# Ledger of designs, part 89: peptides against a protein of PDB entry 3B8E

Target 1, 230 residues: chain A of PDB entry 3B8E
Amino acid sequence: PFLIFIIANIPLPLGTVTILCIDLGTDMVPAISLAYEQAESDIMKRQPRNPKTDKLVNEQLISMAYGQIGMIQALGGFFTYFVILAENGFLPIHLLGLRVNWDDRWINDVEDSYGQQWTYEQRKIVEFTCHTPFFVTIVVVQWADLVICKTRRNSVFQQGMKNKILIFGLFEETALAAFLSYCPGMGVALRMYPLKPTWWFCAFPYSLLIFVYDEVRKLIIRRRPGGWVE

## One batch from the design tools (peptide; made by RFdiffusion4, then SolubleMPNN)

Design b1_p16_5_s4 (from b1_p16_5, 12 letters changed)
Fold by OpenDDE base, seed 3:
Structure b1_p16_5_s4 (fold): chain B 230 residues (1-230), chain A 16 residues (1-16)
Amino acid sequence: as target 1 above (230 residues)
Amino acid sequence: EELRKKLEELARELLR
């Protein structure tokens, strides 16, 4: 989000504090929970890793994590961001290059896509209104990410949801997201303005997409071992 | 507000 903020010169889609809450708050417990996941049923049928040649984190894993899943997460967040700004009169095309004027406190007549002038204070309210939904979108998408990370080859339906620590992690990150979104004073303290409950549902299609995509990928891997999709 | 400032500072350090 911050890279796009710099490159496209758009209003800040996600605050630094919010990013910190993701990295340290919502992601940590779920990530630790994966260490307690049950082994896949076929793990003993796989050849052992050669510690001299096989890296624990390989290019394929990096490509999957950052290239595919990470991109879908970012798209989900940005979709929510653009929808909110569009509802407030700023169409996506109009946001390109707007940051300089947007962040200038002395400019109080920035026009939206419909010619409405916005004061600095009004613009910042809209900006901070985007932070919470973006954050929540990431959390909702992370549900799917965590679930798909349970296995590399087997379907989640084959593996099951037996990891109690993982389940706890899902509840923890959701509870934290709800706390940050709805607790009084968070708007002032963290620049996370209250979230309309409807925005939680905006991320669901992306979570479903990730889940379906990964299940299909795993299905292909099971049917065609050693294929390019692996 | 003080907590926010500390968190922002920490965030800046993590982003370096």
Scores: peptide ipSAE 0.005, ipTM 0.334, DockQ to the pose 0.020
Fold by OpenDDE base, seed 4:
Structure b1_p16_5_s4 (fold): chain B 230 residues (1-230), chain A 16 residues (1-16)
Amino acid sequence: as target 1 above (230 residues)
Amino acid sequence: EELRKKLEELARELLR
């Protein structure tokens, strides 16, 4: 999000505080929970990893985590961002290059896509209104990410949801997201303004997409061992 | 709309 903010010169889609809440708040417990996941049913049928040649973190894993799944997450967040700004009169094309004028407190007549003028205060309200839904979108997408990370090869339906710590992690991150979004004073303390409950559903198609994508990937791996998708 | 107005008021106070 921050790279696109710099390259495209758009208004800041995700605040530093919200990024910290993701990295330290919502992601930590779920990530730890994966250490307690049960072994895959076929793990004893696989040859041991060669510690000298087989890296624990390989290029394929990096490509999957950051290149594929991470990009889908980013797209989900940006979709929510663009929808909110469009509903407030700022179409995506109009946001390109707007950052300089957007962040200037002395410019109080920034025009939207429809010719409406926005004061600095009004613009910052809209910007901060985007941060919470972006954050919630990431949390909802993380549900799918956490579930797909349970296994490398087996389907989630084969593995099941037996890890109680993982289930706890899903509830914890959701409860934290709800707390940060709806607790009185969070707008002042964290610049996280409350969002309509409908914004939680905006991320669901992306979560479903990630889940389906990974299940299809795993299915291909099971049918064609040693393929490029491993 | 009422929530929006309250948020706008709060934002005005914070940006002063």
Scores: peptide ipSAE 0.015, ipTM 0.461, DockQ to the pose 0.034
Fold by OpenDDE base, seed 5:
Parts: C-alpha cells; structure tokens; sequence
Structure b1_p16_5_s4 (fold): chain B 230 residues (1-230), chain A 16 residues (1-16)
C-alpha cells in the first residue's frame, strides 16, 4: 500500500496504526495455530530434504507467500479503497497526484471529480473512512490465507477443519477487527472510522480467488509431482 | 518487513 501511495501520490490508503494492528493483532494467534495442525497424510512418502541444498523457506514458497498471495491481498484492499473514494466523488484517475493538496491543511477547496469542494476536515474524514474497510478487507482475505496454509500439497477438503486452535484464531482475528472498526473512540484513538457492514462482503471475491488459486495449485502438484509449481 | 518499516518512516515524514 505504501509503495503505491508514494509512487502515485494518492491519499493514504492505510494508516501505520492499522498496519500494526494487522501485524501484531490479527495475524499472531492464527500464525501460532498452524503449529497445531495435523500432518498431511502423505508426509512420510516424501523424500527427506537435503539440509545442505534445500532451504526450509525456498524461492517457490517466498514467491507464493509474498509475491502472488500478497499481490491479491493488496488488490483487494485497493479495490475497496477506490470504490469508497469513488462513492464520495473521487474517481481513481483524479486521485493521482492529489496527495499534496489533500494533506494541505490550508487548502479547503479541493475539488472532486464532479466539481464539489472539500474542506481539509471533510477530506480527512473520508480518508480515515477508507482505512477501516482496507483493514477489514485484509482480515477477510487472511481467512483464506490461513486456511490454505493448513496444507502444502493436500486439498483443504482432504485435510478438514479439525484444528480447534485455528478455528479460534479465525474468530479472534474477526472479533478484533470488529472491535477496532466499531468500538466508540476508535476514530480518535486509531483514526479508524466506523465501516458500513456491507463493506465486509467486498473482500469475499478476493478471498475466494485465493482459495481457488491455491486449491488448483495443489491439484497440479498432486498430479505432477516435482514441478516448478510446488 | 525492513522495506515496510522504511516506507512507514517515509510516509510519516511526508505526512508531517
């Protein structure tokens, strides 16, 4: 999010405090829950790794975790961001280069795509209104990320949802997201204004996309072992 | 994570 913020000079899509809430709040318990996941049924059929040549975290895993899945997450967040700003009169093209004027407290006549003028206070309310939906979008996408991480090769449907700690983690991160989004005073404390409940559903297509993508990937691995997709 | 921290610092500087 910050890369696009800097390169495109758009209004800030996600606050630093919100990022900390993701990294330290919503992701911690889910990540720990994976340590309690049952082993895959075929784990003993795999050749042992060579500790001298085979890293625990290989390039394929890095590419998947930080590259492909991370990009889908970012796209989901930015989609939500652009939709909210468009509903408030700021079309995506109009946002390019707008940051300088947007963040200037002395400019109270910034025009939207329809010629409406916005005060500094009004602009900041809209900006902070975007932070919460972006955050919630990431949490909803993280549901899929956590579920797909249960296995490396087997389908989630083969593995099942027997890990009670993982289920607890999903509820915990969702409850925390709801608390941060709707608790009174969060607008002042975290600059996160309340989110319309309908925005929770905006991320679902991206969550589904991640799930389908990973299941297809795992299917290919099972049918063609030793491929570059593994 | 290091890149994120640097970007956060840069964003904070730009927002001051």
Amino acid sequence: as target 1 above (230 residues)
Amino acid sequence: EELRKKLEELARELLR
Scores: peptide ipSAE 0.005, ipTM 0.307, DockQ to the pose 0.022
Fold by OpenDDE base, seed 1:
Structure b1_p16_5_s4 (fold): chain B 230 residues (1-230), chain A 16 residues (1-16)
Amino acid sequence: as target 1 above (230 residues)
Amino acid sequence: EELRKKLEELARELLR
C-alpha cells in the first residue's frame, strides 16, 4: 500500500497506525494460533523432501504463492479505498498525483471529479474514513489467509476447524477490528473513523478469491505431486 | 476502556 502511495501520489490509503494495528494487533494472535494447529492427516505418509533438490523450488513457489496472496490482499484494500473515495466524489484517475495538493493544509479548494471543492479538513476526514475500511478489508482477507495456512496440501475441508485457538484468533482479530472501527475516540486517536457495517462486505469477494485460489492450488498439488505449483 | 487507553497511548507515541 505504501509503495502505491508513493508511486501514484494518491492520498494515503492506510495510515502507519493502522498498519501497526494489522501487523501487531490483528495478525499476532492468529499467527501464534497456527502453532497449535493439528498436523495434516497425511504428513507422516509423505516422503521426506530431498533438501538438496526440493528446497530451492519449494522456497520459490512458497514465496510466489505468498506474494500472490499478498497482492490479492493489497488489491482488496485498494478496491475498498477507491470505492470509498469514488463515493465521496474522487474517482481513481483523479487521485493520481493528487497527494501533494491533498496534504497541503493551505489548499482548501481541491476539486473532486465533479468539481466540488474540498477543504483540508474535509479531505482529511475522507482520507481517515478510508483507513478504517482498508484495515477491516485486510482483516477480512486475513480470515481466509489464516484458514488456508492451516494446511500446505490438504483442503481445509479435509483438515477441519479443530484448532480452537485459531478460531479464537479469528474472533479476536474481528473484535479488535470492530473495536477500532466503532469505539468512540478512535477517529481522533488512530485516525480511524467509523465505517458503515456494509463496508465489511467489500472484502468478502477477495477473501473468497484467496480461499478458492488456495484450495485450487492445493487441489493441483494433490493431483500432481511434484508439480510446479508445489 | 483499557484497550482504548493503550491504543490512544500507542497512537500518541506514533504521532510524536
Scores: peptide ipSAE 0.000, ipTM 0.304, DockQ to the pose 0.019

Design b1_p16_6_s1 (from b1_p16_6, 12 letters changed)
Fold by OpenDDE base, seed 3:
Structure b1_p16_6_s1 (fold): chain B 230 residues (1-230), chain A 16 residues (1-16)
Amino acid sequence: as target 1 above (230 residues)
Amino acid sequence: SELKEKLRELAKKLLE
């Protein structure tokens, strides 16, 4: 989020402290939970890896995680951000290069896409209104990411949801998201204003997209073992 | 390979 803030010169989509809460709070417990996932049913049918040549985490796996899933996750967050700003009169195209004027407290007549003037205080309110939905979108997309990471080749439907620690991780990150979204004082502490419950659903299409994408990928891997998709 | 690395780095930075 901060990278796009700088490159595109748009209003800040997510606060830095909130980002730290994601990295340390919402991601850690779910990640640890994956260590307790049951082995895939076909794991013993696979040839042992060559410890001299094969890394546990190969470049292909890293590319899949960060290059594809992570990109979709980021797009989901930014989509939510742009929707909120558009609902407040700022179309995505108009946000490009607006940061300089947006952050200037002495400019109280920044125009939106419809010619409405916004004071500095009004702009900061709408900016901080975006932070919570952006964060929640990331968390909701992380649900799908965590679920799909349970297996390499088997469908989630084949593997099942037997890992209680993983389930706990999902609840933990959701509870943290709810706490940060609705606890009094978060607007001051984290610049996260209260979230309308409807915004939780804004991320669901992206979670579904990730889930479907990964299931299709796994299906292809099962049908074509050793293919380029693996 | 270069594009892959750039996309990976970009994705990491976007999520941080």
Scores: peptide ipSAE 0.000, ipTM 0.222, DockQ to the pose 0.024; fails the geometry check
Fold by OpenDDE base, seed 2:
Structure b1_p16_6_s1 (fold): chain B 230 residues (1-230), chain A 16 residues (1-16)
Amino acid sequence: as target 1 above (230 residues)
Amino acid sequence: SELKEKLRELAKKLLE
């Protein structure tokens, strides 16, 4: 998100404090919960790895986590961001290069895509209105990410949802998202304005996409062990 | 709860 902010010179889609909430609040507990996940049925049947050749974190795992799933998460967040701005009169193409004028408090006549002028205060309200949905979108997409990280080869339907700690992590993450979205004072304290409940559903297509993608990937791995899709 | 409070404090500092 921050790279796109710099490159495209668009208004900031996600505040620094919100990023910290993701890193420390929504990612840490779920990550710990994954450490307590039940062993995959086929893992215990594997030969011991060679510590000289087989790294715990291999290039394929890094590529999957940051290059594939992370990209889908970012796309989900940006989709939500662009939809909210478009509903407020700012089409995606109009946002390109707008940051300089957007962040200037002395410019009170920034035009939207329809010629409506926006004051600095109005623009900041819209910006902060985007922070919460972007954050919630990431959390909802992370539900699918956490579920798929349960196994490397087995389908979620085969492994099942047996880890109570993972389930607790999902609820904790959701509760944190709800708290940050609806608790009074968060708009002032964290620049996270209250979210319309309907925006929680904006992320579901992307969560489903991650889930389907991973299930297909795992299906291919089961049919062709040692393939490039691992 | 403690983490949320720390984040709130950090947010206040960033807003100053």
Scores: peptide ipSAE 0.000, ipTM 0.249, DockQ to the pose 0.018
Fold by OpenDDE base, seed 1:
Structure b1_p16_6_s1 (fold): chain B 230 residues (1-230), chain A 16 residues (1-16)
Amino acid sequence: as target 1 above (230 residues)
Amino acid sequence: SELKEKLRELAKKLLE
């Protein structure tokens, strides 16, 4: 998100505080949960891999898979961001290069795509209105990510939701997202304004996409053991 | 509660 912010010179889609909430609040418990996750039934049955060749291939494939998942997450967040800005009069094409004027406190007549002038305060409200949905989008997409990370080969339906810590992590992330989205004062304290409940659903297509992607990947791995997708 | 407090502290540091 931050790289696209710099490259495209768009208003900041995700605040630093929100990023920290993601990193510390949503990633820590899941990471711990994965450490206590029961080994995949097939992992314990796998023959010792050649540490030199198989480790490199696995690291590349894991890195590629996580990179792809991360890209889908980013796309989901940016989609939500652009939809919210578009609903407020700022079409995506108009946001390109707007950052300099957007962040200037002395410019109070920044025009949207429809010629409406926006004060600095109004622009910042809209910007901060995007932070919460972006965060929630990441949380919802992380539900899928956490579930798919349980297994390398087995379907989610085969492994199931046996890890109580993971379930607790999902609950904690969701509760944190709800708290940050709806608790009074969070707009001032964390620049996270209240989210319309409907915006929670904006992330679901991307979450589903990640599930489908991972299930297809796992299906390919199961059908072609030792393939380039493993 | 502890995580919330840490997040608030981090938020304060970043807003500074």
Scores: peptide ipSAE 0.000, ipTM 0.241, DockQ to the pose 0.018
Fold by OpenDDE base, seed 4:
Structure b1_p16_6_s1 (fold): chain B 230 residues (1-230), chain A 16 residues (1-16)
Amino acid sequence: as target 1 above (230 residues)
Amino acid sequence: SELKEKLRELAKKLLE
Protein backbone atom coordinates (compact mmCIF):
# COMPACT_ATOMS: atom_id res chain seq x y z
CA PRO B 1 0.00 0.00 0.00
CA PHE B 2 2.73 2.48 0.87
CA LEU B 3 4.62 1.78 -2.35
CA ILE B 4 1.52 2.51 -4.41
CA PHE B 5 1.00 5.65 -2.34
CA ILE B 6 4.44 6.89 -3.41
CA ILE B 7 4.44 5.71 -7.03
CA ALA B 8 0.91 6.75 -7.96
CA ASN B 9 0.73 9.78 -5.64
CA ILE B 10 -2.71 8.75 -4.41
CA PRO B 11 -4.19 9.43 -0.96
CA LEU B 12 -2.84 7.01 1.65
CA PRO B 13 -5.01 3.88 1.51
CA LEU B 14 -3.79 2.42 4.79
CA GLY B 15 -2.38 4.27 7.78
CA THR B 16 0.94 3.42 9.41
CA VAL B 17 -0.73 2.34 12.65
CA THR B 18 -3.08 0.09 10.72
CA ILE B 19 -0.14 -1.45 8.88
CA LEU B 20 1.47 -2.09 12.23
CA CYS B 21 -1.70 -3.78 13.45
CA ILE B 22 -1.60 -6.10 10.43
CA ASP B 23 2.07 -6.95 10.84
CA LEU B 24 2.06 -7.46 14.59
CA GLY B 25 -1.59 -8.15 15.33
CA THR B 26 -2.82 -10.39 12.55
CA ASP B 27 0.22 -11.89 10.81
CA MET B 28 2.35 -13.04 13.72
CA VAL B 29 0.12 -15.65 15.35
CA PRO B 30 -0.96 -17.21 12.05
CA ALA B 31 2.65 -17.36 10.88
CA ILE B 32 3.66 -19.16 14.06
CA SER B 33 0.69 -21.50 13.73
CA LEU B 34 1.83 -22.55 10.26
CA ALA B 35 5.17 -23.62 11.69
CA TYR B 36 3.33 -26.19 13.80
CA GLU B 37 1.07 -27.40 11.02
CA GLN B 38 0.95 -31.14 10.58
CA ALA B 39 3.18 -32.31 7.77
CA GLU B 40 1.46 -32.86 4.46
CA SER B 41 0.99 -36.56 3.81
CA ASP B 42 2.40 -36.18 0.31
CA ILE B 43 5.54 -34.45 1.61
CA MET B 44 6.15 -37.29 4.05
CA LYS B 45 6.19 -39.75 1.14
CA ARG B 46 8.84 -37.82 -0.80
CA GLN B 47 12.48 -38.74 -0.90
CA PRO B 48 14.75 -36.87 1.49
CA ARG B 49 15.94 -33.56 0.13
CA ASN B 50 19.57 -32.86 -0.56
CA PRO B 51 20.58 -30.40 2.18
CA LYS B 52 23.31 -28.93 -0.04
CA THR B 53 21.10 -28.14 -3.02
CA ASP B 54 17.57 -28.05 -1.65
CA LYS B 55 16.29 -25.44 0.76
CA LEU B 56 13.62 -26.06 3.37
CA VAL B 57 11.86 -23.02 1.94
CA ASN B 58 13.04 -22.50 -1.61
CA GLU B 59 12.60 -19.51 -3.89
CA GLN B 60 9.52 -21.03 -5.49
CA LEU B 61 7.74 -21.44 -2.17
CA ILE B 62 8.65 -17.89 -1.18
CA SER B 63 7.34 -16.60 -4.49
CA MET B 64 4.08 -18.45 -4.00
CA ALA B 65 3.56 -17.32 -0.42
CA TYR B 66 4.59 -13.68 -0.68
CA GLY B 67 4.29 -12.95 -4.38
CA GLN B 68 1.15 -14.41 -5.91
CA ILE B 69 -1.11 -14.65 -2.87
CA GLY B 70 0.19 -11.35 -1.53
CA MET B 71 -0.72 -9.59 -4.76
CA ILE B 72 -4.25 -10.99 -4.63
CA GLN B 73 -4.54 -9.68 -1.08
CA ALA B 74 -3.32 -6.25 -2.13
CA LEU B 75 -5.76 -6.18 -5.03
CA GLY B 76 -8.58 -6.95 -2.63
CA GLY B 77 -7.59 -4.09 -0.36
CA PHE B 78 -7.20 -1.62 -3.20
CA PHE B 79 -10.50 -2.68 -4.69
CA THR B 80 -12.25 -1.85 -1.43
CA TYR B 81 -10.36 1.44 -1.24
CA PHE B 82 -11.32 2.49 -4.77
CA VAL B 83 -14.96 1.48 -4.29
CA ILE B 84 -15.30 3.62 -1.17
CA LEU B 85 -13.63 6.61 -2.79
CA ALA B 86 -15.74 6.21 -5.91
CA GLU B 87 -18.90 6.15 -3.79
CA ASN B 88 -17.72 9.45 -2.31
CA GLY B 89 -17.14 11.02 -5.73
CA PHE B 90 -13.47 10.21 -6.35
CA LEU B 91 -12.98 7.92 -9.33
CA PRO B 92 -9.70 5.96 -9.48
CA ILE B 93 -8.35 7.95 -12.42
CA HIS B 94 -8.88 11.21 -10.55
CA LEU B 95 -6.86 10.00 -7.57
CA LEU B 96 -3.65 9.78 -9.60
CA GLY B 97 -1.41 12.66 -8.60
CA LEU B 98 -3.95 14.05 -6.13
CA ARG B 99 -1.88 13.33 -2.99
CA VAL B 100 -0.12 16.70 -2.83
CA ASN B 101 -3.33 18.69 -2.83
CA TRP B 102 -5.11 16.08 -0.73
CA ASP B 103 -2.66 16.38 2.16
CA ASP B 104 -2.40 20.18 2.05
CA ARG B 105 -4.31 21.66 4.97
CA TRP B 106 -4.56 25.04 3.29
CA ILE B 107 -6.38 23.73 0.23
CA ASN B 108 -10.06 23.43 1.09
CA ASP B 109 -11.48 23.27 -2.41
CA VAL B 110 -10.15 20.01 -3.85
CA GLU B 111 -12.59 18.90 -6.50
CA ASP B 112 -13.82 15.36 -6.93
CA SER B 113 -14.64 13.70 -10.25
CA TYR B 114 -18.00 15.49 -10.32
CA GLY B 115 -16.81 18.99 -9.48
CA GLN B 116 -17.76 18.91 -5.80
CA GLN B 117 -15.35 20.72 -3.52
CA TRP B 118 -13.97 19.00 -0.44
CA THR B 119 -12.44 20.65 2.60
CA TYR B 120 -9.33 19.23 4.22
CA GLU B 121 -11.37 17.83 7.10
CA GLN B 122 -13.86 16.17 4.78
CA ARG B 123 -11.05 14.59 2.76
CA LYS B 124 -9.40 13.22 5.88
CA ILE B 125 -12.69 11.73 7.05
CA VAL B 126 -13.02 9.90 3.73
CA GLU B 127 -9.38 8.79 3.86
CA PHE B 128 -9.73 7.42 7.37
CA THR B 129 -13.01 5.78 6.41
CA CYS B 130 -11.00 3.72 3.91
CA HIS B 131 -8.49 2.45 6.48
CA THR B 132 -10.86 0.15 8.37
CA PRO B 133 -12.38 -1.54 5.31
CA PHE B 134 -8.92 -2.02 3.81
CA PHE B 135 -7.73 -3.64 7.02
CA VAL B 136 -10.80 -5.86 7.32
CA THR B 137 -10.47 -6.89 3.68
CA ILE B 138 -6.93 -8.06 4.34
CA VAL B 139 -8.06 -10.04 7.38
CA VAL B 140 -10.89 -11.74 5.50
CA VAL B 141 -8.59 -12.61 2.61
CA GLN B 142 -6.09 -13.98 5.13
CA TRP B 143 -8.69 -16.54 6.20
CA ALA B 144 -8.38 -18.18 2.83
CA ASP B 145 -4.63 -17.67 2.69
CA LEU B 146 -4.02 -19.37 6.01
CA VAL B 147 -6.20 -22.32 5.12
CA ILE B 148 -4.50 -22.94 1.76
CA CYS B 149 -0.93 -22.36 2.94
CA LYS B 150 -1.06 -25.35 5.28
CA THR B 151 -0.64 -27.62 2.24
CA ARG B 152 1.52 -27.60 -0.88
CA ARG B 153 0.00 -30.23 -3.14
CA ASN B 154 -2.93 -31.74 -1.28
CA SER B 155 -6.35 -30.16 -1.31
CA VAL B 156 -7.50 -28.60 1.94
CA PHE B 157 -10.15 -31.29 2.04
CA GLN B 158 -7.49 -34.00 1.94
CA GLN B 159 -5.21 -32.52 4.59
CA GLY B 160 -8.02 -31.48 6.91
CA MET B 161 -8.17 -28.85 9.65
CA LYS B 162 -6.19 -30.50 12.43
CA ASN B 163 -4.06 -27.59 13.64
CA LYS B 164 -5.96 -26.07 16.56
CA ILE B 165 -3.43 -23.24 16.76
CA LEU B 166 -4.23 -22.23 13.18
CA ILE B 167 -7.94 -22.23 13.96
CA PHE B 168 -7.28 -20.14 17.04
CA GLY B 169 -5.26 -17.72 14.91
CA LEU B 170 -8.19 -17.26 12.55
CA PHE B 171 -10.50 -16.41 15.42
CA GLU B 172 -7.93 -14.16 17.06
CA GLU B 173 -7.35 -12.02 13.97
CA THR B 174 -11.09 -11.85 13.33
CA ALA B 175 -11.76 -10.75 16.90
CA LEU B 176 -9.02 -8.14 16.64
CA ALA B 177 -10.47 -6.85 13.37
CA ALA B 178 -13.92 -6.60 14.93
CA PHE B 179 -12.53 -4.84 18.00
CA LEU B 180 -10.60 -2.27 15.96
CA SER B 181 -13.59 -1.71 13.67
CA TYR B 182 -16.31 -1.23 16.27
CA CYS B 183 -14.71 -0.20 19.55
CA PRO B 184 -15.48 3.42 20.46
CA GLY B 185 -12.52 5.77 20.17
CA MET B 186 -10.70 3.88 17.40
CA GLY B 187 -11.39 6.73 15.01
CA VAL B 188 -9.37 9.06 17.22
CA ALA B 189 -6.76 6.62 18.47
CA LEU B 190 -6.00 4.68 15.29
CA ARG B 191 -7.75 6.72 12.58
CA MET B 192 -9.99 3.72 11.96
CA TYR B 193 -13.57 4.83 11.67
CA PRO B 194 -16.49 2.45 12.26
CA LEU B 195 -17.20 -0.04 9.51
CA LYS B 196 -20.57 -0.96 8.10
CA PRO B 197 -21.10 -4.69 8.55
CA THR B 198 -21.78 -5.05 4.82
CA TRP B 199 -18.15 -4.20 4.02
CA TRP B 200 -17.03 -7.50 5.52
CA PHE B 201 -18.57 -9.17 2.50
CA CYS B 202 -16.57 -7.06 0.06
CA ALA B 203 -13.57 -9.33 0.56
CA PHE B 204 -15.42 -12.61 0.03
CA PRO B 205 -14.97 -12.69 -3.76
CA TYR B 206 -11.22 -12.37 -3.25
CA SER B 207 -11.19 -15.11 -0.64
CA LEU B 208 -13.04 -17.32 -3.08
CA LEU B 209 -10.59 -16.36 -5.82
CA ILE B 210 -7.69 -17.44 -3.63
CA PHE B 211 -9.34 -20.78 -2.91
CA VAL B 212 -10.09 -21.41 -6.57
CA TYR B 213 -6.61 -20.32 -7.60
CA ASP B 214 -4.93 -22.55 -5.07
CA GLU B 215 -7.06 -25.60 -5.82
CA VAL B 216 -6.39 -25.18 -9.54
CA ARG B 217 -2.69 -24.78 -8.84
CA LYS B 218 -2.64 -27.91 -6.70
CA LEU B 219 -4.58 -29.80 -9.34
CA ILE B 220 -1.97 -28.83 -11.94
CA ILE B 221 0.83 -29.93 -9.59
CA ARG B 222 -0.84 -33.30 -9.09
CA ARG B 223 -1.20 -33.76 -12.84
CA ARG B 224 2.28 -32.45 -13.67
CA PRO B 225 4.69 -33.29 -10.86
CA GLY B 226 7.86 -31.21 -10.91
CA GLY B 227 6.37 -28.42 -12.99
CA TRP B 228 7.08 -24.71 -12.59
CA VAL B 229 3.78 -24.22 -10.75
CA GLU B 230 4.99 -26.20 -7.75
CA SER A 1 1.89 -15.28 21.25
CA GLU A 2 4.41 -14.10 23.81
CA LEU A 3 6.63 -12.67 21.10
CA LYS A 4 3.62 -10.97 19.57
CA GLU A 5 2.75 -9.29 22.84
CA LYS A 6 6.32 -8.11 23.34
CA LEU A 7 6.36 -6.66 19.86
CA ARG A 8 3.04 -4.95 20.47
CA GLU A 9 4.37 -3.37 23.61
CA LEU A 10 7.46 -2.21 21.80
CA ALA A 11 5.34 -0.77 19.03
CA LYS A 12 3.22 1.12 21.52
CA LYS A 13 6.32 2.62 23.09
CA LEU A 14 7.62 3.71 19.71
CA LEU A 15 4.33 5.39 18.88
CA GLU A 16 4.20 7.38 22.15
Scores: peptide ipSAE 0.000, ipTM 0.221, DockQ to the pose 0.015

Design b1_p16_6_s2 (from b1_p16_6, 12 letters changed)
Fold by OpenDDE base, seed 4:
Structure b1_p16_6_s2 (fold): chain B 230 residues (1-230), chain A 16 residues (1-16)
Amino acid sequence: as target 1 above (230 residues)
Amino acid sequence: EEERERLKKLAKELLL
């Protein structure tokens, strides 16, 4: 998010405070919960990793985590951001390069895509209105990400949802996201304005996409062991 | 404080 903000000079899609809430709040408990996941049913049929040759974090894992799943997560957040701004008169193409004028408090006549003028205060409200739905979008996509991380090869349907700590993590991150989104005073404290409940559903296609993508990947790995997808 | 109240009022209007 922040890299695109700098490169494209768009209004800030996700605030620093919201990023901290993801990194320290919503991600921590779910990530820890994976340490308590049950071993895959086929783990004892796999050769032990050679600690001298086999990296714990390999190129395939980096490609999956950052190159594929992380990109889908980012796309989900940006989709929500662009939809909100478009609904408020700012089409995606108009946002390119707009940051300089957007962040200038002395410019009170920034035009949208329809020629409507926006004061600095109005622009900042729209910006902060994007932060919460972006954050919630990430949390909803993280549900799928956490679930797919349960196994490397087995389907989630084969593994099941037996990890109570992981289930707790899903509820915790959701409850925290709801608290940060709807608790009175969060708009003042964190600049996280409340969102319409419908914005929670905006992320669902991306969450489903991640889940389906990973299940298909795992299916390919099971059918073609030792393939480039592994 | 006045800016916070204006922001709060406008946020309420945008959420409707």
Scores: peptide ipSAE 0.017, ipTM 0.479, DockQ to the pose 0.044
Fold by OpenDDE base, seed 3:
Structure b1_p16_6_s2 (fold): chain B 230 residues (1-230), chain A 16 residues (1-16)
Amino acid sequence: as target 1 above (230 residues)
Amino acid sequence: EEERERLKKLAKELLL
């Protein structure tokens, strides 16, 4: 989010404090929960990793985490951001380069895509209104990410949802997201204004996309062991 | 505090 804010000079999609709430709040318990996942049924058929030749973090893992799943997560967040701004009169193309004028407190006549003038105060309200739905979109997409990370090769349907700590992590991150989104004072403290409940559903297509994508990937790996998709 | 209340009121009106 912050890199695109700088490169495209768009209004800030996600606040710094909100990013910290993701990294330290919503992701920590889910990530720890994966350490308690049951081994895959074929784990004893795999040779042990050679610690001298095989890296824990390889190019394939980086490509999957950042190049595929991370990009889908980012697209989900930015989609929500662009929808909110478009509903408020700012079409995506109009946002390019707008940051300089958007963040200028002395400019009170910034025009939207329809010629409506926006004061600095009005613009900042719309900006902060984007932060919470963007955050919630990331959390909802992380549900799918956490579930797919349970296994490398087996389907989630084969592995099942037996990890109680993972289930607890999903509830914890959701409860924390709801608390941060709806608790009185969070708009002032975190610049996270309350969102309509409908924005929780905006992320569901992306969560489903991640889930389907990974299940298809795992299916290909099972059918063609040693393929380039591994 | 007045600015906070104004922002809170506007946020309630915009509740997007």
Scores: peptide ipSAE 0.015, ipTM 0.454, DockQ to the pose 0.044; fails the geometry check
Fold by OpenDDE base, seed 2:
Structure b1_p16_6_s2 (fold): chain B 230 residues (1-230), chain A 16 residues (1-16)
Amino acid sequence: as target 1 above (230 residues)
Amino acid sequence: EEERERLKKLAKELLL
């Protein structure tokens, strides 16, 4: 998110406070819950890792986490961001290079894609309006990410949802996201304005995409052990 | 404060 903000010079899609809420709030408990996941049924049939050759974090894991899943998460967030701004008159093409004028408090006549002029205050309201739906989109996508991380090879349907701590983590992150989104005063304290309940569904296609993608990946790994997908 | 309330109302009207 922040790299695209710099490179494309677009209005800030996700605030620093919302990033901290993801990293310290909504992601921590779910991540810890994975330590309590039941071992895959075939784990004892796998060869032990060679600690000299096999890194715990390999290039393939980095590619999967940051290059694939992380990109789908970012795309979900940016989709939500662009939809909100488009609904408020700012088409995606018009946002390119707009940051300098957008962030200037002395410019009160920034035009949208339809020639409507926006004051600094109005622009900042729309910007902060994007932060909460972007955050919620990440949380909804994290549901799928957490579920797919339960197993490396087995389908989630084979493993099941028996980890009570993981289930608790899903409820906790959802409850925290709802609290941050709807609690009175969060707009002042965290610059997180309340969102329409419909925005929670905006991320569902991306969550489904992640889930289907990973299940297909795991299916390929099960059919072709030691392949390039593993 | 009035401007903040007006802005909150406008944000609610834009969001709702």
Scores: peptide ipSAE 0.018, ipTM 0.551, DockQ to the pose 0.049
Fold by OpenDDE base, seed 1:
Structure b1_p16_6_s2 (fold): chain B 230 residues (1-230), chain A 16 residues (1-16)
Amino acid sequence: as target 1 above (230 residues)
Amino acid sequence: EEERERLKKLAKELLL
């Protein structure tokens, strides 16, 4: 998100506070919950990693995490962001390079795609209106990410959802996301304005996409061990 | 330009 903000000079899609809420709030308990996951049924049949030759984090893992899953997450967030801005009169093409004028407090006549002038305060309301749905989109996508991270090779359907701590983590991150989105005063405290409950569903296609993608990946790995997808 | 460089640096520090 922040890279596109810099490269495209668009209004800030995700605030620093919302990023911190993701990293420290919604991701921490789910990540810890993975320590309580049951071992995959075949883990003792796998050769141990050679600590001298095998990197713990390899290029494939980086490609998967940042290049594939991270890209789908970013697309989900940006889709939500662009839809909200378009509904408020700012088409995606008009946002390119707009940041400088958008963030200028003294410019109160920034035009949207329809020639409507927006004050600084109005623009910031719209910007902060984007932060919460973007955040919620990331949380909903992270449900799939957490579930797919339960296993390296086995299907989630083979592993099952027996980890009660992981289930608790999913509820906790969802409850926290709902609290941050709808609690009175969060707009002032965290610049997280309330969103329509329907915006939660905008992330579901991306969450499903990640889940299906990873299940297909794992299926390929199971059928063709030692492939480039591993 | 300086702000863009600062933001690029910050993005690298936060995302990488």
Scores: peptide ipSAE 0.000, ipTM 0.288, DockQ to the pose 0.025

